# Peptides against a protein of PDB entry 1IK9, part 15

Target 1, 211 residues: chain A of PDB entry 1IK9
Amino acid sequence: MERKISRIHLVSEPSITHFLQVSWEKTLESGFVITLTDGHSAWTGTVSESEISQEADDMAMEKGKYVGELRKALLSGAGPADVYTFNFSKESCYFFFEKNLKDVSFRLGSFNLEKVENPAEVIRELICYCLDTIAENQAKNEHLQKENERLLRDWNDVQGRFEKCVSAKEALETDLYKRFILVLNEKKTKIRSLHNKLLNAAQEREKDIKQ
Target 2, 207 residues: chain A of PDB entry 1IK9 as posed
Amino acid sequence: MERKISRIHLVSEPSITHFLQVSWEKTLESGFVITLTDGHSAWTGTVSESEISQEADDMAMEKGKYVGELRKALLSADVYTFNFSKESAYFFFEKNLKDVSFRLGSFNLEKVENPAEVIRELIAYALDTIAENQAKNEHLQKENERLLRDWNDVQGRFEKAVSAKEALETDLYKRFILVLNEKKTKIRSLHNKLLNAAQEREKDIKQ
Target 3, 195 residues: chain B of PDB entry 1IK9 as posed
Amino acid sequence: MERKISRIHLVSEPSITHFLQVSWEKTLESGFVITLTDGHSAWTGTVSESEISQEADDMAMEKGKYVGELRKALLSVYTFNFSKESAYFFFEKNLKDVSFRLGSFNLEKVENPAEVIRELIAYALDTIAENQAKNEHLQKENERLLRDWNDVQGRFEKAVSAKEALETDLYKRFILVLNEKKTKIRSLHNKLLNA

## One batch from the design tools (peptide; made by RFdiffusion4, then SolubleMPNN)

Design b1_p9_2_s2 (from b1_p9_2 with P1G T4E)
Fold by OpenDDE base, seed 5:
Structure b1_p9_2_s2 (fold): chain B 211 residues (1-211), chain C 211 residues (1-211), chain A 9 residues (1-9)
Amino acid sequence: as target 1 above (211 residues)
Amino acid sequence: as target 1 above (211 residues)
Amino acid sequence: GPIEVPPFP
């Protein structure tokens, strides 16, 4: 079962924050339970998949699009742009909500709710769910933080190995070049010495011929 | 202002989850506001720094240790080991809690609470705080998740650069050795050729002298 | 780039 609680403002009671809970199994399309509370009274209603389908048909809206609008309205609350307006009559137990666009407002849905006999139980369970969600999110935050710290350490370790590899490559190249230049210079000096010996031998032979 | 809400069970009403809110500014030692609710009624009390100090003295406990016990009792609830027992009389508005050790139970603290005139407002504010805390924790979770993904990418990038650096070092060493061996072999061949020319010149001179 | 062995002066 999935659940979302949102704060909403009712048009009839704009100064009193209400809480809208929606509970569903897999998809909102399969139906849901809606619960409204003001922190003293609670009202609940069950909306079936057939009612959702019928409401989509009555609106001449594709079901998936309609469910998408229900999700935005009921799971996000009014939203940051006050796109949705919520209405509830405590007398009639009739809940309805509207989508307000710049040039058009339309009723998106309506539900008959029933007054809960023991609202305190519903409110307590709602608070329990909030506290459980806080605890779960805190545990997840602590896990993610520890993982971040691990990843940062691992990054620093690889970075340090990489820098050492770069330096070791440069040092190796420099050392190899120095050693090879030294050996090559020794061979070059030996070649020059042998050439000078050949020149001297040729000059001596030219002297021996001139007698 | 800091706040913690915990679920507790009252000895008088063990089947009804109560909620204990504690609010404080910087340290619990500076005093706190305690709020109790059953989801229908609410009770509040203010505990001063002087009352905390007096209670610590009456218990013959060091103040920091006493505040440490208050923190465990009031901010953690009963805890996973039922170490703390909570009592409240709705008639007297007297709240007290005990620490239960294996061989000893003792009263840790007691507070007179006042019944809140509008409990619905207190309950709504409490639910609002829970929802705000959920939203903050969700935003933090999303941030930490994105940071984890970034750190993992950065780690993979450095790891790939490191592996390329290792391969490049090995390739460089191999290539340098091959090139230098080739040049040294050429110089060695030239030295051998010059030595053979010197030997031939010496043999020719020995023939000319015998002639 | 390819490490050119400097030509023997």
Scores: peptide ipSAE 0.018, ipTM 0.848, DockQ to the pose 0.028; fails the geometry check
Fold by OpenDDE base, seed 1:
Structure b1_p9_2_s2 (fold): chain B 211 residues (1-211), chain C 211 residues (1-211), chain A 9 residues (1-9)
Amino acid sequence: as target 1 above (211 residues)
Amino acid sequence: as target 1 above (211 residues)
Amino acid sequence: GPIEVPPFP
């Protein structure tokens, strides 16, 4: 089961932050449990997959698009642009929400809720879920931080080895060239010396033929 | 201001999760605000630095050690070992907690709380803080995850460059040795050819003199 | 590029 808690403001009580909890199995499309609380009272309703399908049909909206709008409204709260408006009657326990566009406002969904007999239990469970989520996210943050520190060390180690390898390649090339130049210069000197000895021997023989 | 919310169980109501909120400025030693709630009622008290000092003195405990025990009790909850026991009287609004060791149990602290007139506001603010903390931790998790993915790519890139540098160094050494062996063999062949020409010229001159 | 072994002067 997945759960999302969002803060919302009701049109009837704009000064009182309400909390909208939605709980679902795998996908919001499969139906969900909705819980509303003001921190004193709580109201719960169950919305079936058939009701979601019926609301999409009544709106003449494609089901996937409708579920996409439900997800934005119910799981993200109003958002920063007040695109979604929430209404609840404590008398009728009727909850409905609207999407406000520039030129069109339309009802997106409407649910009958039931007042919870023990709202304190719902509120305690909601706070427990928040505290558990904080603890899980903190543990994940600590793990990711340690992994970042490890990866940064490993990166620095490989970078340092790479720089040493580049420098060692340049040093190897320079050393090999120096050694080979020395050996080749010795061979060139020996070739020049042997050529001079051959020229001298030929000049002496040409003098001996000319007495 | 820093804040920590913990779930606790009261000895008088072990089946009902209570929430202990502690709020402080920089250090718990400077004093704190304590709030207890059961999800319906709330109770708040302010503990001054002087009261913390007095409780440490009354316990004959060094203040830093006492504050260290307060931090474990009040900011971490009971922990998995039930080392801390929490008590609250709704009648007297007296909150106290004990440290349970194998051979000794002792009262660690005791605070007079006041019943909050509007507990729903305290509960709503507490839930808002939990939701804000979840959002902050989620944003931090997403940032750390993106940074981990970046660092892993950067590590793979440098590792691949390092492996190419190692292979290129070995290839350079092998290629340089092959090229220099070829050039040196040519020079050795030329030296041998010139030596043979010198030997032949000397043998011809020795024949011409005996003749 | 191929390390041109400069022609030995």
Scores: peptide ipSAE 0.019, ipTM 0.849, DockQ to the pose 0.027
Fold by OpenDDE base, seed 2:
Structure b1_p9_2_s2 (fold): chain B 211 residues (1-211), chain C 211 residues (1-211), chain A 9 residues (1-9)
Amino acid sequence: as target 1 above (211 residues)
Amino acid sequence: as target 1 above (211 residues)
Amino acid sequence: GPIEVPPFP
């Protein structure tokens, strides 16, 4: 079961923050349970997949698009632009919500709710769920933080190995060239010495022929 | 202001989850506001720094140790071992809690609470705080997750550069040695050729002298 | 590029 709790403002009671809980199985499209509370009273209603399909058909809206709008309205809370208006009559237990666009306002959906006999139990369970969610999110945050610290250490270790590899490559190249120059200069000196010995031997032979 | 909400079980009402909110400025030692709720009624009390000091003195406990025990009792909820027992009389509004150890149980502290006139406002504010905390923790989780993914990419990039550097070092060494051997072999061939020319010139001169 | 072996002095 998935659950989302959002704060909403009712048009009829704009000074009192209300809480909208939506609970569903796998997808909101398969139906959901809606719970409204003001922290004293609670109201609950079940919305079936058939009711969602009927509301989409009545609106001439594709079901997936309609469910997408339901998700934005019911799971996002009051969006920062008050695009969704929530209405509830405590007398009729009729909940409805509208999408307010610049040039058009339209009813997105409506639900009949029932007043919960023991609102304290619903409120306690809602607070329990919030506290469990906080604990789970804190544990996840601590895990992710430790993993970030691990990844940063691993990055620094590889970076340090890379810098050492670059320096070792440059040092290797420099050492190999130095050794190369030394050995080549020795060979060049031997070649020059042998060439001078050949020139001297040729000059001596030319002297021996000239007697 | 710091705040912690915990679930507790009262000895008098073990079937009803209660919520214990503690609010403080910087340190619990400087005093705190305690709020108890069952999701219908709420009770609040203020504990001053002087009362905390007096309770520590009455217990003959060092203040920092006493505050450490208060933190464990009041901020941790029911620990997994039920080491802390919570008691509340709705009639007297007297809240007290005990530390239960294997061989000793002792009263850790007591507070006089006052029944809140509008418990719904306190409950709404408590739920708001839970939802804000969830939103903040979710934003932190998303940030840490993105940062983990970044650090993993950066690690893979540096690892790939390091592997390329290792391969480039080995290739450089191999290339430099191949070039070294080639040039040394050329110089060795020149030296052998010059040495043979010297030997031939010496043999011709020895023939000319015997002539 | 080919590591130009510096011209032997």
Scores: peptide ipSAE 0.019, ipTM 0.849, DockQ to the pose 0.031; fails the geometry check
Fold by OpenDDE base, seed 3:
Parts: C-alpha cells; structure tokens; sequence
Structure b1_p9_2_s2 (fold): chain B 211 residues (1-211), chain C 211 residues (1-211), chain A 9 residues (1-9)
C-alpha cells in the first residue's frame, strides 16, 4: 500500500488547515481510500476503479490523463499556485475539488465521505505514519551521507594515486632519457677513440711509405 | 527553536499510542515546552531551567548527566528496550517518567501539565510540523542522492584516467627501452666496424714491415 | 656537435 498525506485548505474553512490522506494499492487508478481530518473530526471514503472510470467518462477525459490530474490534486496538495480548490460540506459529507486555470475552472472529481466514529484513532495512525516516514527518511539520509563521505575518500585516494602516476610517468621519461644520454655518450667516446686510432695508424703508414 | 515528537505508551493506557512533543531553545537545559496528545485531547506544560536544576538536585545527579537522561527519555521515546516508563493522570494532569534498569527503577522527572482548550490546533500544528519535516528530509535526500551520483561519476572518471596513466607508463617504459636498444645496437655496429678497420690496418702494416 | 639523439623514432 502507498500513502500520501497533504495539507489542504477548504473554501468553507480557509483558516483551518485540513489534512488529506490518500491510500492506494500499486496504482491510484485501481481505487483509493481518501481520508480528511481537521485534527478533531475525520471523514473517510473509498473510491473504486469503476468510479474513477466513470468520473473520467463524465469529464470526457482519457483515463490516464484523468488519473494524472487526480495525482496532482490529491497527492501534491494545493501547490503554491492554488491550481486546485477543495470543498467539503460537513453536513452532507460531500467532498469535491476543482482545477483552476487562468480562464477556466472545472470540477475534477467528487466523493461522498463518511464521518469516522473514532477520529482519534485515525489521527493517531496518521501521526504514527508521519513519524515512521521521518525515521525512514532520516535513516536513508544517514546512509547517503556515509556513502557520500566514503565516495569522497575513495575519490581523494584515486586522485592522489593518479597525480603520483602522472608525476612518476614524467620522472620515468626524464630518468630514462638521462640514462640513455649517459650510455650514448660513452659509446660516442669509444667511437671517437677508435676513429683517432685509425687516423694515427693511417698517418704512421703514410710515414712508413715516405724512405 | 528545536522540536522533537516521539511516540510513548502510558502505563495507564498501554493500548493508546500517545505523542510527546518537546520544544526547546538551543539547549534542553535552558527549559522546554512539553506537549502530550492522544489525537483527541492535548496537554501542555512549560519546564524552566530552574525546575530542571531543582529536579537534578533532588535526584542528587549532576546537571549535565540529568539533562542527558532527560534527552534520552523525552526525545528518543521509549526505545525498544522499554528503559523509560511514562505515566500521566488525566485527572490531576500529573506527568512523570521512570528509568527502568535491571535491578532498579527510579523517577527521572515529573511535570504538571495543563489541558489545552483547543486540542485540534495543537494536533494540526503537530501534523504540519511532521509534514514539513518530511518535505525537508525528502529535499535533503534528493540532494544527497544527486551528490552521490556526481561523486560516483567523478570517481569513475578519475579511476579510468588512472588506469590509462598506469598503462601509458608501462607502454612508455617498454617503448623507451626498445628505442634505446635500437640506437645502442647501431652504435655497437659502428664500434665493431671501426675495430675491424683497425685490425685490417694493423695487418697491412705488419705485411709492409715483412715486406 | 652534440650528436642530436635522434628524436626517439
């Protein structure tokens, strides 16, 4: 089961924050339980998949688009743009909500709710769910923080190894060239020495031919 | 202001989850507001720094240790170890809590609460605080997740550069040695050629002397 | 002159 709690303001009671709880299985399209509370009273209704389909048909809206609008209205709360207006009559237990666009307002849906006999149980369970969600989110945050600290250490370690590898490559190139030059110069010295011996031998032979 | 909400079970009403809210400024030692609710009724009391000091003295406990026990009792809720027992009389509005150790139980503190006239406001504000905390923790979680993904990409990038640097260092060493051997062999060939010319010149001179 | 180490080929 998935659940979302949102703050809403009712047009009839704009000074009293209400809470809209929606609970569903897998997809909102399969039906949902809607619960409304003001912190003293609670009201609940069950909306079936058939009712969602009928409301979409009555609106002449494609079902997936309609469910998408339900999700925005019921799960996001009234965003700061007041795009969704909520109405509830405590007398009739009739709940309805509208989408307000710049030049058009239209009803998205309507539900008959039932007054809960023991609202304290619903309110306690709602607070419990909020506290459980806080604890789960804190545990996830602590895990992600520890993982980020691990990844940062691992990054610093490999970065330091990379910098050492770059420096070691440059040092290796320089050292190998220096060693090569030394050995090459020794071979050049030996070539020069042998060439001088050949020149001397040729000069001595030219002297021996001249008696 | 800091705030913590915890679930507690009252010894008098073990089947009804209660909520203990504690609110304080900077340190719990400076005093706090305690609020208790069952989702229908609410009770509030203010505990001053002087009352905390007096309770510590009455217990013959060092103040910092006492505040540390208050923090565990009031902010952590009854942990799964049932180390803290909570009692509340709805008639007297007297709240007290005990620490249960293996061989000893002792009262940590006691507070007189007052019944809230409009409990729905307290409950709505409590739910609002929970929803705000959920939203803040979700935003932190999303931020940490995005940072985790960034750090993982950055780690993979530097690891790939490091592996390329290692391979390039090994390739450089092998290439430099191969090139060195080629040039060294050319110089060895030139030395051998010059040595053979010297031997031939010496043999010709020895023939000219015999001749 | 310094035999230019031919650039490593």
Amino acid sequence: as target 1 above (211 residues)
Amino acid sequence: as target 1 above (211 residues)
Amino acid sequence: GPIEVPPFP
Scores: peptide ipSAE 0.019, ipTM 0.849, DockQ to the pose 0.046; fails the geometry check

Design b1_p9_2_s3 (from b1_p9_2 with P1G T4Q)
Fold by OpenDDE base, seed 1:
Structure b1_p9_2_s3 (fold): chain B 211 residues (1-211), chain C 211 residues (1-211), chain A 9 residues (1-9)
Amino acid sequence: as target 1 above (211 residues)
Amino acid sequence: as target 1 above (211 residues)
Amino acid sequence: GPIQVPPFP
């Protein structure tokens, strides 16, 4: 089961932050449990997959698009642009929400809720879920931080080895060239010496033929 | 201001999760605000630095050690070992907690709380803080995850460059040796040819003199 | 680029 808690403001009580909890199995499309609380009272309703399908049909909206709008409204709250408006009657326990566009406002969904007999239990469970989520996210943050520190060390180690390899390659090339130039110069000197000895021997023979 | 919310169980109501909120400025030693709630009622008290000092003195405990025990009790809850026991009287609004060691249990602290007139506001603010903390931790998790993915790519890139540098160094050494062996063999062949020409010229001159 | 080993002078 997945759960999302959002803060919302009701049109009837704009000064009182309400909390909208939605709980679902795998996908919001499969139906969900909705819980509303003001921190004193709580109201719960169950919305079936058939009701979601019926609301999409009644709106003449494609089901996937409708579920996409439900997800934005119910799982993200109003958002920063007040695109979604929430209404609740404590008398009728009727909850409805609207999407406000520039030129058109339309009702997106409407649910009958039931007042919870023990709202304190719902509120305690909601706070427990928040605290558990904080603890899980903190543990994940600590893990990711340790992994970042490890990866940064490993990166620095490989970078340092790479720089040493580049320098060692340049040093190897320079050393090999120096050694080979020495050996080649010795061979060139020996070739020049042998050529001079051959020229001298040929000049002496040409003098001996000319007495 | 820093804040920590913990779940606790009261000895008088072990089946009902209570929430202990502690709020402080920089250090718990400077004093704190304590709030207890059961999800319906709330109770708040302020503990001054002087009261913390007095409680440490009354316990004959060094203040830093006492504050260290307060931090474990009040900011971490009971912990998995039930080392801390929490008590609250709704009648007297007296909150106290004990440290349970194997051979000794002792009262660690005791605070007079006041019943909050509007507990729903305290509960709503507490839930808002939890939701804000979840959002902050989620944003931090997303940032750390993106940074981990970046660092892993950067590590793979440098590792691949390092492996190419190692291979290129070995290839350079092998290529340089092959080229130098070829040039040296040419020079050795030329030296041998010149030596043979010198030997032949000397043998011809020795024949011409005996002749 | 490929280390052009200059021809041995």
Scores: peptide ipSAE 0.014, ipTM 0.850, DockQ to the pose 0.022; fails the geometry check
Fold by OpenDDE base, seed 5:
Structure b1_p9_2_s3 (fold): chain B 211 residues (1-211), chain C 211 residues (1-211), chain A 9 residues (1-9)
Amino acid sequence: as target 1 above (211 residues)
Amino acid sequence: as target 1 above (211 residues)
Amino acid sequence: GPIQVPPFP
């Protein structure tokens, strides 16, 4: 079961924050339970898949699009742009909500709610769910933080190995060149010495011919 | 202001989850506001720094240790080991809690609470705080997740650069050795050729002398 | 044969 609690403001009671809970199994399309509370009273209604389908048909809206609008309205609350307006009559137990666009407002849905006999139980369970969600999110935060710290250590270790590899490459190249230059210079000196010996031998032979 | 909400069970009403809110500024030692609710009624009391000090003295406990026990009791609830027992009389508005050790139970603290005139407002504010905390924790989770993904990418990038550096070092060493061996072999061939020329010149001179 | 360049020390 999935659940979302949102704060909403009712048009009839704009100074009193209400809480809208929606509970569903897999998809909101399969139906949901809606619960409204003001922190003293609670009201609950069940909306079936057939009612969702019928409401989509009555609106001449594709079901998936309609469910998408329900999700935005009921799971996000009013939203940051006050796109949705919520209405509830405590007398009639009739809940309805509207989508307000710049040039048009339309009723998106309506539900009959029943007054809960023991609202305190519903409120307590709602608070329990909030506290459980806080605990789960805190545990997830602690896990993610520890993972971040691990990843940062692992990054620093690889970075340090990389820098050492770069320096080792440069040092190796420099050392190899120095050693090879030394050996090449020795060979070059030996070649020069042999050339000088050949020149001297040729000069001696030219002296021996001139007698 | 800091706040912690915990679920507790009262000895008088063990089947009804109660919620204990503690609010404080900097340290619990500086005093706190305690709020109890059953989801229908609420009770509030203010505990001063002087009362905390007096209670620590009456218990013959060092103040920091006493505040440490208050923190465990009031901010963690009963805890996983039922170390703390909570009592509240709705008639007297007297709240007290005990620490239960294996061989000893003792009263850790007691507070007179006042019944809140509008409990719904307190309950709504408590739910609002829970929802705000959920939203903050969700935003933190999303941030940490994005950071984890970034750190993992950065790690993979450095790892790939490191592997390329290792391969480049090995390739450089191999290439340098091959090139230097080639040049040294050329110089060695030139030295051998010059030695053969010297030997031939010496043999020719020996022929000229015998001639 | 190819000069085995002794490993440079």
Scores: peptide ipSAE 0.019, ipTM 0.850, DockQ to the pose 0.040
Fold by OpenDDE base, seed 2:
Structure b1_p9_2_s3 (fold): chain B 211 residues (1-211), chain C 211 residues (1-211), chain A 9 residues (1-9)
Amino acid sequence: as target 1 above (211 residues)
Amino acid sequence: as target 1 above (211 residues)
Amino acid sequence: GPIQVPPFP
């Protein structure tokens, strides 16, 4: 079961923050349970998949698009632009919500709710769920933080190995060139010495022929 | 202001989850506001720094140790071992809690609470705080997740550069050795050629002298 | 003169 709790403002009671809980199985499209509370009273209603389909059909809206709008309205709370208006009559237990666009306002959906006999139990369970969610999110945050610290250490270790590899490559190249210059200069000196001996031998032979 | 909400079980009402909110400024030692609720009624009390000091003195406990025990009792909820027992009389509004050890149980502290006139406002504010905390923790989780993904990419990039550097070092060494072997072999061939010319010139001179 | 090792290309 998935659950989302959002704060909403009712048009009839704009000074009192209300809480809208939506609970569903796998997808909101398959139906959901809606719970409204003001922290004293609670109201609950079940919305079936068939009711969602009927509301989409009545609106001439594609079901997936309609469910997408339901998700934005019911799971996002009051969006920052007050695009969704929530209405509830405590007398009729009729809940409805509208999408307010610049040039058009339209009813997105409506639900009949029932007053919960023991609102304290619903409120306690809602608070329990919030506290469990906080604990789970804190544990996840601590895990992710430790993993970030691990990844940063691993990055620094590889970076340090990379810098050492670059320096070792430059040092290797420099050392190899130095060693090879030395050996080549020795060979060049031997070649020059042998060439001079050959020139001297040729000059001596030319002297021996000239007697 | 710091705040912690915990679920507790009262000895008098073990079937009803209660919520214990503690609110404080900087340190619990400087005093705190305690709020108890069952999701219908709420009770609040203020505990001063002087009362905390007096309770520590009455217990013959060092203040920092006493505050450490208060933190465990009041901020941790029911620990997994039920080491803390919570008691509340709705009639007297007297809240007290005990530390239960294997061989000793002792009263850790007591507070006089006052029944809140509008418990719904306190409950709404408590739920609001839970939802805000969830939103903040979710934003932190998303940030940490993105940062983990970034750090993993950066690690893979540096690892790939490091592997390329290792391969480039080995290739450089191999190339340098190959080039130097070629040049050294050329110089060795020149030295052998010059040495043979020198030997031939010496043999010709020895023939000319015997002539 | 010293063999100028041709610069590695």
Scores: peptide ipSAE 0.016, ipTM 0.850, DockQ to the pose 0.043
Fold by OpenDDE base, seed 3:
Formats: structure tokens, C-alpha cells, sequence
Structure b1_p9_2_s3 (fold): chain B 211 residues (1-211), chain C 211 residues (1-211), chain A 9 residues (1-9)
């Protein structure tokens, strides 16, 4: 089961924050349980997949688009843009909500709710769910923080190894060239020595021919 | 202001989850507001720094140690070890809590609470605080997740550069030695050629002397 | 002349 709690303001009671809980299995399209509370009273209704389909048909809206609008209205609350307006009559237990666009307002849906006999139990369970969600999110945050610290250490370690590898490559090149030059100069010295011996031998032979 | 909400079980009502809210400024030692609710009724009390000091003195406990025990009791709730037991009389509005150790139970503190006239307002504010905390923790979680993904990309990039640097260092060493061997062999060939010319010149001179 | 060591790649 998935659950979302949102703050809403009712047009009839704009000074009293209400809470809208929606609970569903796998997809909101399969139906949901809607619960409304003001912190004293609670009201609950069950909306079936058939009712969602009927509301989409009555609106002449494609079902996937309609469910997408339900998700925005019921799971996000009234966003800061007041795009969704909520109405509830405590007398009739009739809940309805509208989408307000710049030049058009239209009803998205309506539900009959039932007053909960023991609202304290619903409110306690709602607070429990909030506290559980806080604890789960804190545990996830602590895990992600520890992982980020690990990744940062691992990054610094490989970066330091990379910098050492670059420096070692440059040092290797320089050292190999220095060693090569030394051995090359030794061979050049030996070539020069052999050339001088050849020149001396040629000069001695030219002296021996001149008696 | 800092705030913590915890679930507690009262010895008098073990089947009804209660919520203990503690609110304080900077340090719990400076005093706090304690609020208890069952989702229908609410009770609040203010505990001053002087009352905390007096309770520590009455217990013959060092103040910092006492505040440390208050923090564990009031901010962590009854941990899974049932180390803290909570009691509340709805008639007297007297709240007290005990620490249960293996061989000893002792009262940590006691507070007189007052029944809130409008419990729905306290409950709504408590739910609002929980929803705000959920939203803040979700935003932190999303930020940490994005940073984790960034750090992982950065790690993979530097690791790939490091592996390329290692391979390039090995390739450089191998290439340098191959080039060195080629040039060295050319110099060895020139030395051998010059030695053969010297031997031939010596043999010709020995023929000229015999001749 | 100086042995031109071919430049390292």
C-alpha cells in the first residue's frame, strides 16, 4: 500500500488547515481510500476503480489523463499556485475539488465521505505514519551521507594516485632520456676514439710510403 | 527553536499510542515546552531551567548527566529496550517518567501539565510540523542522491584516467626501450665497422713491412 | 650531428 498525506484548505474553512490522506494499492487508478481530518474530526471514503472510470467518462477525459490530474490534486495538495480548490460539507459529507486555470474552473471529482466514529484513532495512525516516514527518511539520509563521504574519500585516493602516476610518467621519461644520453655519449666517445686510431694508422702508413 | 515528537506508551493506557512533543531553545537545559496528545486531547507544560536544575539536585545527579538522561527519555521515546516508562494522570495532569535498569527503577522527572482548550489546533500544528519535516528530509535526500550520482561519475572519470595513465606509462617505458635498443644497435654496428677498418689497416701495414 | 632521438609519442 502507498500513502500520501497533504495539507489542504477548504473553501468553507480557509483558516483551519485540513489534512487529506490518500491510500492506494500499486496504482491510484485501481481505487483509493480518501481520509480528511481537521485534527478533531475525521471523514473517510473509498473510491473504486469503476468510480474513477465513471468520473473520467463524465468529464469526457481519457482515464490516464484523469488519473494524472487526480494525482496532482490529491497527492500534491494545493500547490503554491492554488490550482486546486477543495470543498467539503460537514453536513452532507460531500467532498469535491476543482482545477482552477486562468480562464476556466472545472470540477475534477467528487466523493461522499463518512464520518469516522473514533477520529482519535485515525489521527494517531496518521501521526504514527508521519513519524515512521521521518525515521525512514532520516535513515536514508544518514546512509546517503555516509556513502557520499566514502565516495569523496575514494575520489581523493584515486585522484592522488592519478597525480602520482602523471608525475611518475614524466619522471620516467626524463630518467630514461638521461640514461639514454649517457650510454649514447659513451658510444660516441668510443666511435671518436676508433676514428682517431684510424686517422693515426693512415698517417703512419703515409709516412712509411714516403723512404 | 528545536522540536522533537516521539511516540510513547503510558502505563495507564498501554493500548493507546500517545505523542510526546518537546520544544526548546538552543539547549534542553535552558528549559523546554512539553506537549502530550492522544489524538483527541492535548496537555502542555513549560519546564524552566531552574526546575531542571532543581530536579537534578533532588536526584543528586550532575546537571549535564541529568540533561543527558532527559534527552534520551524525552527525545528518543521509549527505545525498543523499554528503558523509559511514562506515566500520566488525566485527572491530576501529573506526568512522570522512570528509567528502568536491570536491578533498579528510578524516577527521572515529573511535570504538571495543563489541558489544552483547543486540542485540534495543537494536533494540526503537530501534523504540519511532521509534514514540513518530511518535505525537508525529502529535499535533503534528493540533494544527497544527486551529489552521490555526481561523485560516482567523477570517481569513474578519474579512475578511467588513472587506468589510461598506468597503461600509458607502461607503453612509454616499452617504447623508449625499443627505440633505445635500435639506436644502440646502430652505434654498435658503427663501432664494429670501425674496428674492422682498423684490423684491415693493421694487416695492410704488416704486409707492407714484410714486403 | 646530434642523434635525433625521435620524439616520444
Amino acid sequence: as target 1 above (211 residues)
Amino acid sequence: as target 1 above (211 residues)
Amino acid sequence: GPIQVPPFP
Scores: peptide ipSAE 0.020, ipTM 0.850, DockQ to the pose 0.038; fails the geometry check

